# Peptides against a protein of PDB entry 3OGK: the designs that were tried, part 244

Target 1, 307 residues: chain A of PDB entry 3OGK
Amino acid sequence: ATPDRLSRRFPNLRSLKLKGKPRAAMFNLIPENWGGYVTPWVTEISNNLRQLKSVHFRRMIVSDLDLDRLAKARADDLETLKLDKCSGFTTDGLLSIVTHCRKIKTLLMEESSFSEKDGKWLHELAQHNTSLEVLNFYMTEFAKISPKDLETIARNCRSLVSVKVGDFEILELVGFFKAAANLEEFCGGSLNEDIGMPEKYMNLVFPRKLCRLGLSYMGPNEMPILFPFAAQIRKLDLLYALLETEDHCTLIQKCPNLEVLETRNVIGDRGLEVLAQYCKQLKRLRIERGADEQGMEDEEGLVSQRG

## One batch from the design tools (peptide; made by RFdiffusion4, then SolubleMPNN)

Design b1_p29_7_s3 (from b1_p29_7, 13 letters changed)
Fold by OpenDDE base, seed 4:
Structure b1_p29_7_s3 (fold): chain B 307 residues (1-307), chain A 29 residues (1-29)
Amino acid sequence: as target 1 above (307 residues)
Amino acid sequence: SLEELELNVEPTTAQQERLKKLEERKKLR
């Protein structure tokens, strides 16, 4: 659909999701000149979609100007912004969003590509937002944001239930985890093995309600930190864990209530067998082809058609 | 019962980069 046609047909639209690569069924619905850039849509939102509270851009080009216009147009009425695999903006655009949309509940920029100027956007969010429920900048590269701001967000946003982050050292998030009393989902971080300190993470305390988890770079030495609450894990993201086939088997056996598993083909046929045996509530399985498959000499680390 | 199976053979650019980082980390262990 075109922006103008959409607003005319649905003047009271509350939620808009735009995909930069339309489905085959939508091939003739979006003009090519309007495809890819959010600008014409942001203009239409600003002018004619006065009840819009949720915006999801997927694989779109988004400029700082677009974000600024959107922020000012929707202000505290904007509850959800998802920049899903988007590009073209900087952290200045994010700053505009959090400055003007102080009641935002969901802020996502997962897998988005952007220029990082500073960490002010997260600081501003921490200083003024009390409504946040979902924060997701998973698979992004932020180097200038502070884990203290994340902790502040957790303290101030009592409805915060899902947080996905980049490569924060997990120990820097101790304060965050202590503050995030209602957190149900956490993904990202960075587990960094230290041969001189094998128990580095053993005293890590997770939020009591945590049931959806994906720790980046988690190896077999760190994996035991999950064992005390493995029975309550419902979703597990192992896409970027440093677990081999046997490690998968060990962990899966301890997660009988697992509903969603995301992993690489390193799980192997054996891991899939163990999964089928121990995880009777499994609803969704995602298997990615990992780069490690090319280097694996062990055939057990491969998923075959048999498995 | 299993309701959804997703087998992906083509990772996104971000996924590819993340996988590279993963391999680098693996070598450090």
Scores: peptide ipSAE 0.346, ipTM 0.870, DockQ to the pose 0.570
Fold by OpenDDE base, seed 5:
Structure b1_p29_7_s3 (fold): chain B 307 residues (1-307), chain A 29 residues (1-29)
Amino acid sequence: as target 1 above (307 residues)
Amino acid sequence: SLEELELNVEPTTAQQERLKKLEERKKLR
């Protein structure tokens, strides 16, 4: 479909989702320049889609100019922007979005590739937004943003329910967790083991409503921090946890209300058996092939067709 | 009952990079 055809057919469109490159492109099977510029769509949005509140670009090429145009065209009417696995922009584009779209509720840039110039976009968001419900820059690398801005966002955005971040040291997010009273979902962060301080993370206080969780680099030593509220966990992301098969069994057994599990093949048939035994509410299971499969000499770490 | 099963045989580039980081951390532990 062409942008002009869309606007003619649906002049009152409120939500737009564009899918660019096929999934195969994400595996370096297709060149990055394979179509998928959002520019003509942004032009159409600006001119003819005046009721558009939600924009989702998936695997598209997005420039800072595109983001700036979109931001100015929709301003406070833009409630949702998802840059899902997109590329071509910098943090300047993000700054434009948060500067002009002060009522944005959902901002996602998960797995997007971009150039980081500074942390101003998050600071601006912290200073002016009170509407944010979902913030997601999971699987991205930010080095110039401040955990304090994230804390400010939590303090000011009382409807904030889902936050997914990059590799922030979890201890730097203590203030954020204290402020995010209504947070239901958290993914990301970084757990960094300290042999000299095995209890480094044991005093972490999570938001009381937290039920969807994915802590990055969580090992068996850190896993006990979940035990006090494991019964309320509904979704668990273990894709980037440092848990072995036995660790999976231990944790799964403590999560009887688990509905969604995402993990690697390291769960093994044994972990799947435990999952079936203890998690009767399970609705969705995602298993990724990890690099650890190459190192696993033991057959126990493989999910077979027998599970 | 299980409603959805997703089996991914190949990770995305971003996932691969993160998995690499994971492996590096395992070696330190």
Scores: peptide ipSAE 0.332, ipTM 0.864, DockQ to the pose 0.775
Fold by OpenDDE base, seed 3:
Structure b1_p29_7_s3 (fold): chain B 307 residues (1-307), chain A 29 residues (1-29)
Amino acid sequence: as target 1 above (307 residues)
Amino acid sequence: SLEELELNVEPTTAQQERLKKLEERKKLR
């Protein structure tokens, strides 16, 4: 489909999702034409798709100019922007979005590659947005944003239910967790083991409704922080946890209501057996190839047979 | 019963980098 054809056929379109290259393609392998760039689509949105409130770009090239044009064209009518595995923009583009789209509910840039100029975009979002429900910059590299702005967002956005972040030290997010009373999903952060302070994270208080969780770099020493509410957990992202096979078994046994598990090969056959035994409500299982030396003999068959 | 099984053998570039970070952290433990 072409942008102009789409506009002519669906002038009242409210949601648009564009997919670029397949998962196996690198960012630099995105076609250098209108099929890979969002520019012609943004132009069409700006001119002819005046009811559009949701935009999802996946594996596309997005420039700051594209974001600026989109932001100004849709303004407070834009409720959802997902830059999923996109590239080509900077934080200036994000700043434009949050400046002009003050009623945005979903902002995602998961696995996007961008140039970070400053943390102003998150600050602006914190100062002016009260509508945010989903914030996701998981698997991104931000160094200039403030966890205090995230806390402010949590305080001001009462409908905030899902937040996925980069490598924030979890202790810096204590204020965020306290403020995010309705948070159901959290992924990311950084658990940093301190041999001199083994109880470093034991007093961490999570939001009461938290049921979808993925703490980055969580090891067996930190894992017990989940035990008090493990029965409440419905989704676990263990892709970037530091858990071995036995640790997986321990945690899985404590999560009888688990519906979605994402992990690496390190779960092993043993972990899959335990999963099948204890997690009878499991609906989705994602296993990524890791650098782990532990192989799985029955990757497809074991869970499918017993689950 | 399990509704969806997803086996990914080719991680994205970002995933690969993060996996590398994991390996580095494992060595510190």
Scores: peptide ipSAE 0.343, ipTM 0.863, DockQ to the pose 0.589
Fold by OpenDDE base, seed 2:
Structure b1_p29_7_s3 (fold): chain B 307 residues (1-307), chain A 29 residues (1-29)
Amino acid sequence: as target 1 above (307 residues)
Amino acid sequence: SLEELELNVEPTTAQQERLKKLEERKKLR
């Protein structure tokens, strides 16, 4: 479909999702610059899609100018922006979005590639937004944003239910977790083992409603921090956890209400057996077969046809 | 009952980068 055809057919469109690159591009099979530009669509949105509240760009090229135009065109009417696996913009574009779209409820840039100029976008969001429900910059690398701004967002946005972040040190998010009283989902962060301080994370307090969780780099020493609320965990992302097969078994046994599990093949047939035994409410299972050196060397860490 | 099973053979570029970081951290343990 072309932008002009879309607006003519659906002048009252509320939600738009565009997919600009094939899946193969995500695996470096096609040059990264191959794909659709959002520019013509943003132009059409600005001119003719006056009721649009939700925009989802997936695998598209998005410039700062595009974001600026979109922001100004939709302003506080924009409730959802998802830059899903997009590229071509900087944090200046994000700043424009949060500056002009102060009623945004969902802001996602998961797996997007961008140039980081500063952390002003998150600060601006923290200072002015009270509507945010979902914030997701998982699988991104921000070095200039402040965890304090995230805490401010949690304090001011009482409907905040899902937050996915990059490699923030988890201890820097203590204030965030305390403030995020209604948070149900958290993914990302960084658990950094300290041999000299094995109890580094044991006093970490999570939001009481937390039930969807994916802590990056969580190892067996950190895993016990989940045990007090493991029974309420419904979704677990272990894709980037430092858990071996037996660690998986230990954790899974403590999560009888687990509905969604995402992990690597390191779970092995044994982990799958334990999963079947203890997690009777399991609905979705994702297993990545990526290069896991430790898992590939251990026969138990492989998912077979029998598992 | 299990409703959805997803088996992924290859990670995305971003996923691959995270996996590299994971491996680096494993070596430190």
Scores: peptide ipSAE 0.334, ipTM 0.865, DockQ to the pose 0.770

Design b1_p29_7_s4 (from b1_p29_7, 11 letters changed)
Fold by OpenDDE base, seed 4:
Structure b1_p29_7_s4 (fold): chain B 307 residues (1-307), chain A 29 residues (1-29)
Amino acid sequence: as target 1 above (307 residues)
Amino acid sequence: SLEELELNVEPTTAQQKRLEKLEELRKAR
């Protein structure tokens, strides 16, 4: 699409973002003289930023030593730590954070790359934290953490409102969902189709307040699990759903209160038309390129210049 | 009305990996 076509289609558009791979940042763009390592920033935090409660590293190199220093420097004063697309640390660093920062409210490591040694960090968090509001390790490769610890966190953290996880089998999170009474947002998990058991997920009970959702690998057979509360859905993350264009149309029609949609090009021009027709409260739209573009025979399965 | 449009031109490594997994799962169905 061209700017003029976008303006015509979305006359009230106030923000257009084209994203690639931005440079590393912390709060703002990282100074060149400090490189991509958080070490000098952690030093600065420790020495001169003594009132700092929120730290956000984006696309930075973070070592376990950095995390340990940060944890000890801020301790229970640290309310927010976001390791957004960071690398260089292990779960030992995370363990240090949750051990020393027991009042942390937001812990994010979305899309971070790390060495996983064990699941102790999540266990420690579960055992000692009651303040957590946001937990986000979406699009990470944790394999040694326990869904039971997540359930414990939900039980103990009554202000927990947003949880984004990796590829947990959704059925293993039944206890978590039951405990997370105030949860408004959930992303991740893994829906695994079973041809022999088509109703595998039909009895899932979601938190009553859930309105922002992104279930990974959800196909058209699993999609109906959303229908009972589709009217209350405000945000959908379909980036990693196994939905075709028509499936998008079906779901979108059932979400009249949708405010945010994240999806792939598979939504197509047809899906965008349906979106415009049925979702009058839509405020944000994110579209990513997907590998499925090559498999689409129908031109309607792609977002064209008409969209 | 729509206020913000985000177009990802280039996926991250993690995104690409998940997209590949997604494609494999799609083919298996």
Scores: peptide ipSAE 0.343, ipTM 0.839, DockQ to the pose 0.518
Fold by OpenDDE base, seed 2:
Order: sequence, then C-alpha cells, then structure tokens
Structure b1_p29_7_s4 (fold): chain B 307 residues (1-307), chain A 29 residues (1-29)
Amino acid sequence: as target 1 above (307 residues)
Amino acid sequence: SLEELELNVEPTTAQQKRLEKLEELRKAR
C-alpha cells in the first residue's frame, strides 16, 4: 500500500504499523540499506492523517527530519511511538519527539540503531512528561543518558507500568525502582558480579507489582534477589542471564505462576521437565539458541526433540 | 496448557552482540 492510498481509504486512522524490512535483514542477509524509508509515510501522516495517535515503525529507516516532522504534526496527540529495530536517526530526533509530544504514553526504540549525541532526550522527557506508561529502549546502547532522569520519570509518571532499558548498572536504578510504584515490567539493566561484594545486590528492592522481569547478566549469586517475589512472577526473560540448567530449575520451582518464559537452550530437557512440573500456568515458551551450545558438551544442557 | 512455543535458531545482530558479551562474562567468572 502507498501512503496516499492509505489516507484516502482510512482518513480517520488512529494507529499505523509499518514493516519496512524483511526479517532476513536483521540477520545480515540483506544490506542494512535495504528497506523502507518512513519519509513518505511521515509526509502523509502530517498532511492527511490528523487523528493518528499511534505510530509503529518496524525495521524502517527513520531520519531526524522524519521524527521532527512527525513530532510537530502530531504533537500532544501522539500517544505511541515505536521505533522497533529502526535505524538512521540520532538522539536529536528523539529529543524532537519528547519535546513536542508532551503526552506520549509509549516510547519504544528497542533494538534500534542510532547515533547518540547526548542524553537530552531522556532529560526532556523526565522534565515534562507525566503520561508515560511504557518506556522501552531495550537492547540499545545509550552511554549519555542518566539513571536520575529515569528516576524522575518514575516519580512523575504514575501510570508507568513497563520499562525496558539497556545496560544500566542495576544499583544505579535503586532510586528508579523506589519511585516506580506501579511498575509491573522491567527488562534490561546489568548485574555485575563483584567477588569482593557477594551481597552487592541483596538489598535491592523491586516495585511491589513487578511480575514481568528480565535482568541482564543475572547469575546464580544474584538470582536470590528474585526469591522474595518469585511467586508473583508471571514472565521471565532469561535470554541474557548467566544461569545454567540447575539454576533454571531452582528459579522455575520458585515461580509457580509463571506464564511466559524466554530462555536459551541451556534450560535443557531437565529444565523443561521442571517447568512442566511446577509451572502449570505456562502459556508461552521461547527458546533461543545461545553461544553456550558450542561449549555444552553435556547432553543435559540441550533441548532435545523429546523434551 | 502451553499456547505458544517459539524456537529460534538464529539471533539478530543485536542479540548476537549481547550473546557475545554474555559469553565473555561467563568466562570471566
């Protein structure tokens, strides 16, 4: 479909999702430059889609100019922007979005590739937004944003329920977790083992409503921080956890209300058996092939066709 | 009952990068 045809057919469109690149592009099978530019769509949105409040670009090329145009065109009417696996923009584009769209509820840039100029976009969001419900920059690399701004967002946005971040040190997010009273989902961060401080994370307090969790680089020494609320956990993302098969078994046994599990092959057949035994409410299971398969000589660490 | 099973064989570039970091951290422990 062309942008012009869409606007003619659906002049009152409220939500638009565009998928510009095939999945193969994400696996380096297609050049990164292969895919759709959002520019013609943004032009059409700006001119003809005046009721549009939700925009989802997936695997698209998005420029700062595109974001600026979109921001100015929709302003406070824009409630959702998802830059899902997009590329071509900088943090200036993000700044434009958060500057002009003061009532944005969902901002996602998960797995997007961008040039980071500064952390102003997150600061601006923190200073002016009180509507945010979902913030997701999981699997991105921000080095210039401040955890303090994230804390401010949590304090000011009472409806904030889902936050996914990059590799912030989890201890830097203590203030964020204390402020995020209604947070239900958290993914990302970075747990860093310190041999000199084995209990480094034991005093970490999570939001009371937290039930969907994916901590990056969590090992068996850090895993006990989940035990106090493990019975409340409904979704676990263990894709980037440093848990072995036995660790999976230990954690799974403590999560009887688990509905969604995402993990690697390291769970093994044993982990799957434990999962079946203890997690009777399980609805979704995602198993990724990890690099650990190359090192796992033991049959127990692989999900077999029999599991 | 399990409603959805997803088995992925190949990671995205971003996923691969994180897996590599994970492996580095694992070896350092």
Scores: peptide ipSAE 0.344, ipTM 0.854, DockQ to the pose 0.761
Fold by OpenDDE base, seed 3:
Order: sequence, then C-alpha cells, then structure tokens
Structure b1_p29_7_s4 (fold): chain B 307 residues (1-307), chain A 29 residues (1-29)
Amino acid sequence: as target 1 above (307 residues)
Amino acid sequence: SLEELELNVEPTTAQQKRLEKLEELRKAR
C-alpha cells in the first residue's frame, strides 16, 4: 500500500499499523536500513489523516524529524505511539512526542535502537502526562533516565496498568511500585544478587493487581518474592530469568492460573510436564533458544522431541 | 488447552545481547 492510496480510501482512519521490514532484518540476515522509512507515511498522516489516534510502526526507520512532524500534526489527539523494533531516532524525537502529545496513553519503543542524548523525554512525560496507561521501553538501553520520573508517572497516571522497562535496579523502583496502585503488568528491571545481603529483595512490595510479570535476571534466591502472589499470576516472562529446570518446576507449580508462559528451552521436558500438570489454563507458550544449550551438561534442560 | 505454541530457534540481536548478559550473570553466581 502507498500513503496516498491509504488516505484516499480511509480519510477517517483512526489506527494505523505499518510493518516495514521482515523479521530476518532483526537477525542480521539483511541490512538494518533495508525496508521502509516512515517519512512518506508521516507526511500523509500530517496532511490527510486528521482523525488518526493510534500509530504503530514495526521494524521501520524513524527519524527525529518524523517524530516531530507526527507530534505536531496530531498533538493531543495522538493516544498511541508504538515504535516497535524501529531505528533511526534519538531521545530528542521522544521528547518532541511527549511535549506535544500530552494525552498520550500508550508509548512503546520496545526493542528499538536509538541514540540516547538525555533523560528529558521521561522527565517531561512525568511532569505533564496524567493519561498514560501503557509505557514500554523493554529491551532498550536507557542510561540517562531517572527512576524518580517513573515514580512520578505512576503517581500522576492513575490508569497506568502496564510498564515494561530496561535494566533498572529493582530496589530503585520501590517508590514506583508503591505509587503504581493499578499496575497489572511489569516487565524488566534487574535483580542483582548480593552475597552479603541475600534477603535484600524479600521486602519488595508489588502492586496488588500485578498478574503479568517478567523480572530480568531473577534467580532461585529471588524467586520466593513471587510466592505470596503466585496464584494470581496470569503471565510470566522468564526469558531472561536465571532459573534452571528445577526452578521452573518450583515456580510453575505455584502458578495454577498461568495463561501465558514465555521462557527458554532450559524449561526442558520436565518443566513442560510440570506445566501441563499444574497449569490447566495455559493458552500460550513461547519457548526461545537460549545460550543454555552450549553449557548444559544435562539433557533435562533441553526441550526435546520427546516432550 | 494450549491455544498457541511458539518455538523460536534464533534470537534477535537484542535478545542475543540479553542472553549473553544472562550467561555472564549466571557464571558470576
């Protein structure tokens, strides 16, 4: 499809999703710059799609100028922006979005590649937004943003239900969790083992409605922090947990209401058996290949054709 | 019953980077 054809056919379009690259680009099988630029689409949005509220770019090249144009064109009418696995922009582009789109409800940049200039975009969002429902910069590398701004967002955005972040130390997010009273989903963070303080995470208080969870680098020593509310967990992202097969079995047994599991092949056939036994409401299972295969001495940690 | 099964044998670049970090952390424990 072309931008001009889209606007002619659907002048009152409210939601647009564009996929500009095949998945192969994400595996370094084709050049990163292969595929679509959003520029012609943003031009068309700005000129002819005046009712557009939701924009989802997946695997596209997005510049700061594109984001600035989009932001100014849609302003407070923009409710959703998803930069899903996109590249080509900096945090200046994000700043433009949050500056001009004060009523944005969903902001996603999961697995996008960008240049980080500063943390102003998150600060601006924290200072002025009260509408945010979904914030997702999972699998990104922000080093200049403040956990305090995330806490402020949680305090000001009462409808905030899903937050996915990069590698924030979980203890720095204590204030965030306390403020995010309606949070249902959290992914990311960083659990860091401390031999001198083995119980440093045991006093973490999670939002009461939390039911979709993915804590990065959670090991067996930290896993017990989930046990008090494991029965209410509906989705687990264990892709980047430091859990072995037996740890998976232990946790899965405590999550009888689990509907979605994302994990690595370390779950093994044994873990799959336990999953089948204890999780009767399971709807979706995602198993990724992990680095575990190269180091695993035991076949139990591998998903085989036997399972 | 299970409605969707997704098996991925190759991680994306970003996924690979996180997996490498995970392995480093595992070895450090």
Scores: peptide ipSAE 0.342, ipTM 0.857, DockQ to the pose 0.772
Fold by OpenDDE base, seed 5:
Structure b1_p29_7_s4 (fold): chain B 307 residues (1-307), chain A 29 residues (1-29)
Amino acid sequence: as target 1 above (307 residues)
Amino acid sequence: SLEELELNVEPTTAQQKRLEKLEELRKAR
């Protein structure tokens, strides 16, 4: 499809999703710089798609100039921007988006590859946005952003319901969690074991409505922090948890309302059995191959027999 | 009752990096 044909056919388009690379590119089979550029599409959006409020770029090359053009063209009319597994931009592009699109509700950069110049984009978002509902930079490597800005966002954006972040120390997010009263989903962070302070996370207070959760690097010692609200958990992301098979069993037994589980093959046959036994509302299961328990290839058969 | 099953054999680059970190942390414990 060509951009010009799109605008002629759908001049009142409100939502656009573009996919530029095949799935194989995600598995290091294709060079990162291979794929479609969003530039011609952004040009068309800017000129002819004046009602567009939602843009989703998936596996495309996006430059700072593209983001700047998009930001200025749509301004406060842009409600959703998803840079899903994209590449080619820097935090300057993100800054342009949040500067010009002050009423953005969804901002996603999950698994995107970018050059980080500074943390200004998150600061700007914190200073001016009150509309944000979804913020997702999960599986990214921001090192220059401040957890205080995240807290400010939570305080100012009363409709904030989903936040996925990188490797923030969880204790630095205490203020964020206190402010994010309506938060339903949180993924990311970093739990760090401290032999000298084994209970350092036990007083962590989560938002009351939290039901979709994925804490990175959570081990069996930290896992009990979930127990007080385990019954309300509907989605668990354990892909990057430090849980063994038996730990999975322990946690799963406490989550009878679990609908979505994402984990590694470390769950094992035993974990799958426990899952089937205790989680009768399970709808989706994702199992990734991890290095920790290689060789468990029979997972598909087991799940298929139980589903 | 399972509506969707996703099995991934190979991780993405981002996933691989996090898995490597996970292994490092595991070894340190």
Scores: peptide ipSAE 0.343, ipTM 0.852, DockQ to the pose 0.639

